Peptides against a protein of PDB entry 4JHK. Designs and how they scored, part 17

Target 1, 212 residues: chain A of PDB entry 4JHK
Amino acid sequence: EDYKIQSFDLETQKLLKTALKDPGSVDLEKVSSVIVDQSLKDQVFSREAGRICYTIVQAEAKQTNGSVFRRNLLNRLQQEFKAREETRKRSTQEWVCLVSFICNIFDYLKVNNMPMVALVHPVYDCLFRLAQSDALKNEEEVDCLVLQLHRIGDQLEKMNVQLMDELFNLLRDGFLLQEDLSSMGRLLLLEILEFRAGGWKLSDTAQKYYYS

## One batch from the design tools (peptide; made by RFdiffusion4, then SolubleMPNN)

Design b2_p26_7_s3 (from b2_p26_7, 14 letters changed)
Fold by OpenDDE base, seed 5:
Formats: sequence, structure tokens, C-alpha cells
Structure b2_p26_7_s3 (fold): chain B 212 residues (1-212), chain A 26 residues (1-26)
Amino acid sequence: as target 1 above (212 residues)
Amino acid sequence: SEEEQKKLEEELEKNKKFEEELLASK
């Protein structure tokens, strides 16, 4: 299986490739740090990062029945999550990358084919932050919010429908009541409201847009 | 507003499940 890691230098690519095949032979703390660092810079990679992380976790489990990588990854995630407000203040781009990464980890890093329960509230916390009025006026944050809801909204709702209802109340209020939304932001909110109302179902065209 | 943001921050700080489980995994 091929992974999109061309954004890294050759040495780091080699490190990642080795981690994917023989995780016991590399410093998994370093690997996790590299993945997180890049995910905070590149939202596109954040998606790939989830897949990469899942593969490394599975590889380590098969090789040594260990979970060193997952522990290191989650430890770093915890650190970044704790600092999320400061990150947002410093860089909107890094903030939305962080949200994307956490959501993608939730999406890909399954335990016994189930989402990690520990990540449910952190994911919702991030999405709720994006749903605040100060964030909804920023198209970049709205785009991130809507994108994640398209990708994992149905899963999140299954985990906690009450939180999802509360979240969408905020989104509906933003759409209807907030005056400083961008045109695109308003359209995105409307679309996601309709998306959930339709049972999280997408047309083939929309599916390609959000999942390709 | 600043008050709304403060309230949000307080609510976010109430979520300890993530931290607790991460610490337990160490």
C-alpha cells in the first residue's frame, strides 16, 4: 500500500516507510511527533495522517502486540488539544489543521472496529469551538467545520446525539441570526444543515468532493 | 464577546475524559 508522504524530506519518508512496515525498528515517539507536526501545517496531510497512524498502530500490534506509537501519538494529541485556544489565537491555519487531525484520528484510529470513546468529547469540543460566532465569521473555520461534519458527523452522532443536536442548534442560529458570515460560509452552513437533515447522505458528486 | 469566550473556555476545561484516559494509557 502506498501512502502520500512526498511532502517530507527523503530521510523522513524513509523513517515513515519503516514505521509502516517495521515499527519496532524506529523511534516511534519521533515518528508520532513528525506526523503531528506535519499535520499541523498541512490540512490535506491531516487526512492521510489518520490512515498512516492506523497502519502503524496495526503494524505494531501485529509485530509486538505493543501500543507505543498510539501512546505517543495520543500524548502529543493531548498536548496540542490542551493548547488549542492558544493555537487558534496564534494561527487559524494551525488551528483548523489541528481540528482536522483530531477528527481524522477519530475516523481512522478505530479500536476493535469502534471509534475511540476518549476522542468523542474532544472532537465535539473542537467542533463546538468552530461553531461559535467568532469562528463562524471566518470562512476557513467554517470550511473546516463543515468538512469534518461531512466526514465523521454520522459517526459522532451515533456516539452522542445530544451533543450533535446542540452543535447544530448553534449552526442553525449562526445561519439564521449571524450577520457577519461570508457568502460561502452561509452556503456551507446551509448545506451541512441540509446534509444532516437528509440523514448524512450525499450525492455521488458531493461524495467525491468531500472524500477525494 | 469576551464573556462568551470565557464561558466556552470554562466548558472546554470541564471535559476531562480525554485527559484521564490518555493518562491511564501511559
Scores: peptide ipSAE 0.024, ipTM 0.489, DockQ to the pose 0.111
Fold by OpenDDE base, seed 2:
Structure b2_p26_7_s3 (fold): chain B 212 residues (1-212), chain A 26 residues (1-26)
Amino acid sequence: as target 1 above (212 residues)
Amino acid sequence: SEEEQKKLEEELEKNKKFEEELLASK
């Protein structure tokens, strides 16, 4: 199984590869830190990070019945989530990376094929933040919002349909009423509105774009 | 608006269950 870790130096790549196969032989706290740090600055990796994290969690569980990696990962995630507004103020790019990372952890880090319930509200909180008028005017934030909804919208709705309805009410209002949306932002909002209305289903071509 | 932003921030900080559940998952 291949993992997209080419953005790291060779030493770190080796560390990650070892963590994936033999987690007991590496410092899993360091591994978690490296993954989170990279996910906060690289949107491409933030997508892959969820899958990597899941694999490490499973590997550690099988090897030692441990949860050191997951504990450290979630602790760091909690810290970053708590500071999300400050992150947004500091850097839109870091903010959207954070959202992407949280969403991807939600998507991949499952127990018995079930999403972590603890992440449901945090994910929605992030998406609701992106759906506010001050965020919708920023194309980068709209792109992030739409991308996450394409990837995990159906799962999130299953966890809480009421919140999803509320979220899409905001998106609809933004699309119809907000004047300072970019042309692309407006198009993206329309597309995601129609996507949900269509049952969260993508064509094979679209699936490759969003999931590969 | 600034008021809306403030309210949003307050609501986001009220998500205490997330913190509790994360702690429980340790």
Scores: peptide ipSAE 0.024, ipTM 0.488, DockQ to the pose 0.062
Fold by OpenDDE base, seed 1:
Structure b2_p26_7_s3 (fold): chain B 212 residues (1-212), chain A 26 residues (1-26)
Amino acid sequence: as target 1 above (212 residues)
Amino acid sequence: SEEEQKKLEEELEKNKKFEEELLASK
């Protein structure tokens, strides 16, 4: 299987591949740290890291019935989440990578085929931050916001419809009232408003844009 | 903008139990 780890050096790739198949033979704390670090640097990887993490979690559970990797991963995730405002101030790119990573973990790291409840509010907190006026004027942040809502919006709504309503009130107001949106940003907001109104179902064009 | 920031802070306050919930999920 291809887990989108081409951005790592060959030694680290070998480490990750070993973790995927024989997690008991590697330092899982180190593996989790490497994954989080790379997720903050690489948008492509941050969007796919959840699948890698889920596979490692499953492999460890099957091999030793352990949860060392998940524990270390979530601890690091908590640390990065707590520092999210500092990250945003330092680098918009790292900030959107962090949001993408958190959302991807929410999407893939499920227990009994259900999202982790502990991640619901953190995900919404990130999306609400992206929905503020100072973020909506940045096309990179709007792109991140809309992308995550396309990918996990339906799941998030099932977890908390009240927060989703509040979030989309902000997005509607941004679309209608905010004047310093880019043309693309405005189009993306309109699209996501229509996407939810249509029951979170994608057109062929939207599928290509968000999932290719 | 100030009003929006206050609203953001209110939403962030909803995450006050995150640490406890995260520990419970481990």
Scores: peptide ipSAE 0.025, ipTM 0.496, DockQ to the pose 0.043; fails the geometry check
Fold by OpenDDE base, seed 4:
Structure b2_p26_7_s3 (fold): chain B 212 residues (1-212), chain A 26 residues (1-26)
Amino acid sequence: as target 1 above (212 residues)
Amino acid sequence: SEEEQKKLEEELEKNKKFEEELLASK
């Protein structure tokens, strides 16, 4: 299987490829750090990163029944999550990349097709932060919020419907009451409200927008 | 937080067990 790792230098590409096939032969802490660092810079890579991480986790489990990579990955995620407010203040782009990465890890790093329970609250915390008034006025943050909800909203709701209700109360209030939303931001909020109301089912148009 | 770290560790252990069960079922 091909992985989109062209953005890395050749040495790092080799490292990642080796990790995917023979994780026991590489420094898995370094591998996890490289993946997280790149995911904080490139939101598009975040989706691929989730898939890569899943593959490495599976490869290590098959090879040694180990979980060194997953442990290091989750530790790094926790560190970045704890510093999320500082990240947001420093760079909106890095902040939305962080949220995207955490959400993609939640989406891909499943065990027996089940989400990691430990990631549920961190994901919701990120989404709640994006749903605050100061974030909703930024189209980049709204785009991130809506994109993640399209991808993992149904899964998150199954984990905690009460938190999802609270989140969407904020989104509804933002849509109805906040005056400094961009035109696109307002449209995105309306669309996601309707998306959930429709049972998290995508139209053909929405499918193209969020997954192409 | 310490509590958050503990939860992550617990989840990691649970997931490892799940993986072991999957391997054993093959």
Scores: peptide ipSAE 0.024, ipTM 0.582, DockQ to the pose 0.076

## One batch from the design tools (peptide; made by RFdiffusion4, then SolubleMPNN)

Design b2_p27_3_s1
Fold by OpenDDE base, seed 5:
Structure b2_p27_3_s1 (fold): chain B 212 residues (1-212), chain A 27 residues (1-27)
Amino acid sequence: as target 1 above (212 residues)
Amino acid sequence: MARELALNVSWAELEEEQEKRLEELAK
């Protein structure tokens, strides 16, 4: 398998490659830290990071039936989550990267072919934060929100439909009532509202309209 | 005014507990 880790230096690439094949031979705390650090800088990588994390978790499970990597990863993620408001204040980019990464971990890192229960509320919390009026006026945050809902909305709804209903009530209110939305932001909100209404599917015609 | 749904437990510990439960059920 080929993983997109070319953004790291050669030493770190070796570390990651080793972790993917022989996780027991490396410092998995360091590995998790490196992955999280890079994911907070690069939203594109954050998606790949989910796949990488899944592979490492599976490799460790097969090798030792252990979960050291997962433990370290979740500990670091929880630390970042706890500091999410400070992160948002410091850097919108880092904030949306954090959200993206947590959502990607939720998407990719399945345990016994099931979503990680521990991430359900944190993911919703992040999405609810993005759905607040102060965030909806920022197109970067709207992009992140809509992107994650496209990726994992159906899965999240299965975990808690009540929270999803509440979230989309906020989005509907934002779409209808918020005055300082960008034209693109408003369009994206409308699109995601229709996306869920259509059973988390979008027709080809609608797809072309919203993303033309 | 932001909605907060943060957990007051360790995510790692929670998942470890869930895993143990699943293993016990499968045993």
Scores: peptide ipSAE 0.556, ipTM 0.873, DockQ to the pose 0.398
Fold by OpenDDE base, seed 2:
Structure b2_p27_3_s1 (fold): chain B 212 residues (1-212), chain A 27 residues (1-27)
Amino acid sequence: as target 1 above (212 residues)
Amino acid sequence: MARELALNVSWAELEEEQEKRLEELAK
């Protein structure tokens, strides 16, 4: 399998590869820190890192029935989440990477094949933040918001439909009322509104219209 | 779970507890 770790130096790649196959032989705290650090600065990696994390979690569980990696990962992620407003003010790029990574972890990292309940509200909080007027004017944040909803919207809704309704009320308001929303942003919001209305699915025609 | 509780408790601990509960239910 290709875990998209080419952005790391060779030594770190070796560390990650070892963690994926033999997690008990490496410092899993260091591994988690490396993954989080890279996810905060590399948007491509942040979108895919959940699969890496899941594999490590499964490998550790199978090998030692432990959860050291998950614990360290979640602790670090929670720290970053707590500082999310500061991160957003400092760097939009890091902020959307953080959101992307948290959502990706939610998507991939399951507990007994179930979504991590602890991440439900944090994920919604991130998405609600992206749905605020000051964020909707930034196309990078809109891109992030819409992308995450495409990826995990249906799963999130199953966890809390009330929050999803509230979120989409904000998105609808943004679509209709936000004056400084970019043309592309407006298009993306319309698309995601239709996406949910269609049961988190798009017709082939709609898909072609928006993305071709 | 209340939003405030979820935001202020350790995510790691919550999931450890959740995992334990699920394992018990699976027995």
Scores: peptide ipSAE 0.550, ipTM 0.869, DockQ to the pose 0.744
Fold by OpenDDE base, seed 4:
Structure b2_p27_3_s1 (fold): chain B 212 residues (1-212), chain A 27 residues (1-27)
Amino acid sequence: as target 1 above (212 residues)
Amino acid sequence: MARELALNVSWAELEEEQEKRLEELAK
């Protein structure tokens, strides 16, 4: 199995490769920190990072039935989450990377074939933050919001439909009432509203209308 | 209120607790 880790130096690549095969032989706190650090810089890597994390978790489970990596990963993520407002103020790019990574971890890092319940509220909090008026006017934040809802919206709704209803109430209000939305932002909000209304699925015709 | 309380708890510990609950239910 090939993992996209070429962005790291050779020493770090070796560390990651070892973690993927023999997690007990490496410092899993360091591994988790490296993955989080890179994910905060590269949104594309965030998707791969989720897969990497899943593999490490599975390898550790098979090796020792332990969860040291998961604990370290969640601890670091929680630290970043707690500082999310400062991150957003400092860098929109880092903020959307953080949201993307947390969502990707939620998507990929299943435990006993189930989503990690500990991430449900944090994910919703991130999405609610992106749904606020000051965020909806930023195209990068809207892109992030819509992308995550496309990826994990159905899973999140299964975990808590009430929160999803509240979130989409905000999105509807933003679509209808907020004047400083970009044309693309407004279009994306409309699309995601229709996406959920259609059972988290768009027709081929609708897909072409919004994304071609 | 419940959401706020959950956010003040360690994610790692919360997940470990939930995992234990699921294991108990599977027995």
Scores: peptide ipSAE 0.558, ipTM 0.868, DockQ to the pose 0.670; fails the geometry check
Fold by OpenDDE base, seed 1:
Structure b2_p27_3_s1 (fold): chain B 212 residues (1-212), chain A 27 residues (1-27)
Amino acid sequence: as target 1 above (212 residues)
Amino acid sequence: MARELALNVSWAELEEEQEKRLEELAK
């Protein structure tokens, strides 16, 4: 399998590959830290890291029925989440990478095939932050927001429809009332409003209209 | 308020508890 770890040096790649197959033979705290660090810097990796994490979790479960990796991962992720406003201030890129990674973990890491309950509110908090007026004027943040909602919106709604309604009220207001949205930003907001209204699906015609 | 409380607990511990609950329900 291709886990898209080519951005790491060879030694780290070996570490990750070993973790994927024999997690008991490596320092899983170090592995989790490496993954989180890279996810904050590399947008592509951030969006894909959930699959890597899932595989490590599965491998550890099979090997020892343990959850050391997950524990370390969640601990580090929670630390980054707590510092999210500072991260956003420092770097929009790192901020959207953080959001993307948290959403990706939510999407891929399950507890007995169920979404991790602990991540529901943190994910919504991130999305609500992206839906604020100061964030909606930034194309990078709008892209992130819309992308996550496309990927996990239906799952999130199942976990808490009330929060989703509140979130989309903000998005509607942003679309209709905010004057400093870019043309693309406004288009993306309209698209995501339509996407949810259509049951988290988009017709081929609509897809062509918004992304042609 | 519920959201704030959820944010103040260890995510790791919460999921460990959830896993345990799910395992018990599966028996």
Scores: peptide ipSAE 0.561, ipTM 0.869, DockQ to the pose 0.749

Design b2_p27_3_s4
Fold by OpenDDE base, seed 4:
Structure b2_p27_3_s4 (fold): chain B 212 residues (1-212), chain A 27 residues (1-27)
Amino acid sequence: as target 1 above (212 residues)
Amino acid sequence: DARELALNVSWADLAEKQEKELEELEK
């Protein structure tokens, strides 16, 4: 009911509000583009964007049984994904925003209440990229990696446990072998290793230890 | 490999395919 869209101008806010209630009356390609563009600039918005996208998808399905918005959204997202290495080289901030948005879309944009299979490998590819040595030395990338695993790690594992095992092998190696990790980065990696080992849960004591 | 091939397919098409398949399974 309440969506955080104050960062947009009034015209765009109106567009989004209309899309949420009556998606058939707006240009859904434009709506999807606006959401993606903002999500690439504001990582905090990415979480809200996922919820917004879900609502629009549901509204369109109820209204026309269509999926125009989802198609446009996923097409744009796939384009950004294909260019992810160039994005990373250009701007770490935009790169982590992209990863965050893809993960949030995976989290919120379910297909008949099931995870979108199409996004499983793309999400893992993003997380694997964040788990590479050149990325682990960047605190912003480590923060992003750990945040996404906290949010959707359990869901991803259910989709493909083998890939999750491979990912965490890289994280363990990074924790043990990466010499230029920050102290906080190392703590975050250790915490996420323990988080998964504990069934994607963390005790209150452990949580305070890593995040206090 | 299989993952690379999957990544070359339209995500939008895959989502629509999944939607149809799940609808059929729930009938």
Scores: peptide ipSAE 0.625, ipTM 0.895, DockQ to the pose 0.744
Fold by OpenDDE base, seed 1:
Structure b2_p27_3_s4 (fold): chain B 212 residues (1-212), chain A 27 residues (1-27)
Amino acid sequence: as target 1 above (212 residues)
Amino acid sequence: DARELALNVSWADLAEKQEKELEELEK
């Protein structure tokens, strides 16, 4: 299987591959740290790291019935989340990578095939932050917001429809009232409003209209 | 506030708690 780890050096790739197959033979704290560090730097990796993490979690569960990796991963992720405003001020790129990674973990790292309840509010907090006026003027943040809602919006709504309603009220206001919103940003917001209204589905015709 | 409370609790602990609860429900 391809886990998109080509961005790491060969030694780290070997470490990750070993963790995927025999997690008991490696330092899982180190593995989790490496994954989080890279996810904050590499947007492509941050979007795909959830699958890697899930595989390691499953491998450890099967091997030792343990959850050391998940514990270390979530602890580090929670630390990064707590510092999210500092990260955003330092680097928009790192901020959107963080959001993407958290959302990706929510998407892939299930607990007994169910969404992780612990991540519901943190994910919404990230999305609400992206929906603020100061963030909506940044195309990189708008792109991140819309991408995450496309990926996990339906799952999040099932967990808390009230928060989703509140979030989309902000997005509607941003669409209608945000004066410094770019043309592309406005189109993306309109598209995501229609996406939810259509039951989190978008026709091929609509896709062509907004993204061609 | 449920959101504030959730933010002050260890995500790792919550995940483990959820795992145990789901296992019990499946039995």
Scores: peptide ipSAE 0.626, ipTM 0.895, DockQ to the pose 0.808
Fold by OpenDDE base, seed 2:
Structure b2_p27_3_s4 (fold): chain B 212 residues (1-212), chain A 27 residues (1-27)
Amino acid sequence: as target 1 above (212 residues)
Amino acid sequence: DARELALNVSWADLAEKQEKELEELEK
């Protein structure tokens, strides 16, 4: 299994590999910190880090029945979430990385194979922020929004249909009414509207049209 | 509101609570 940790230095890679197999032998606080730090600056890693985190969580649970890693991870992530507006002002790239990471954690970091209820509202808050008019004019934020909805939209809807309806009302309004929306952004919003309408599935024909 | 309240609670604590609740339900 490839965990895509090639962006780290060799020492850190070794640390992560050890955490994946023998979490009790490493400083899990340090591991969580490294993962969060990298996820905030590397878009590719932020989209995949959840799988790494899940593996570490499962390994620790099996080894010691502990949850030290998850606790440290979620505490740090919550801190970053609380500062999300400042992050967005400082760097759009860091902001979309943060959203991507939170959504990825929601996707992979299950609690007894169930979605983590604690992350439902935080995830929606991020997506709602991306759906605001000041964000929809930024193609990078639209890309992030649409990507997350493709990845976890169906899961999120199962957790709270009302919030999903509200979110898509905003997206529809942005699609139809916002003048400064880019052509690509408008196309992406249209696609995601159709995606949900189709039960979070796209036909092969539609997939080719939007992403070929 | 419920949303704001949820955002002010420790995610880590909630996750642990959820884990314990699910374990109890499966017993």
Scores: peptide ipSAE 0.627, ipTM 0.896, DockQ to the pose 0.762; fails the geometry check
Fold by OpenDDE base, seed 5:
Structure b2_p27_3_s4 (fold): chain B 212 residues (1-212), chain A 27 residues (1-27)
Amino acid sequence: as target 1 above (212 residues)
Amino acid sequence: DARELALNVSWADLAEKQEKELEELEK
């Protein structure tokens, strides 16, 4: 299987490739740090990062039955999460990358093929933050929110439907009551409301309408 | 409070606990 890691220098690419095949032969703390650092800079990579992380976790489990990589990854991620408000104030881009990465880790990094329970509330916390009025007026944050809900909304709802209901109440309020939403932001909120209402599915016609 | 617990406990530890619990259920 090939992974999209061309954004890294050759040395780092080699490190990552080795981690994917033989995690025991590399510094997994360094590997996790590199992945997190890049994911905080590149939202596109964050999804690939989730897949990479999954593969490394599986490889390590098979090789040593260990979880050193996951531990390092989650520790770093939790640190970033704790500082999320400061990150948001410093850089919206880094903030949405952080959210995207956490969501992608939730999506890909399963525990024995089950969602990682530890990430449920952190993910919701991120999404709730994006659903606040000060965030909804920023199109970049709305894009992130809607994107994550498209990707993992159904999974999250299965973990806690009450939180999802609360989240979407905020989104409906934002859609209906907030005056400083961009046209695109409003459109995206409407779309995601319909998406959930349709069982986390959209018709082809609706999809074309919103994303044409 | 589950939310507080999730925020104050090591995610890594929780993941490992979950892994062990699931393994036990499968045995």
Scores: peptide ipSAE 0.628, ipTM 0.897, DockQ to the pose 0.846

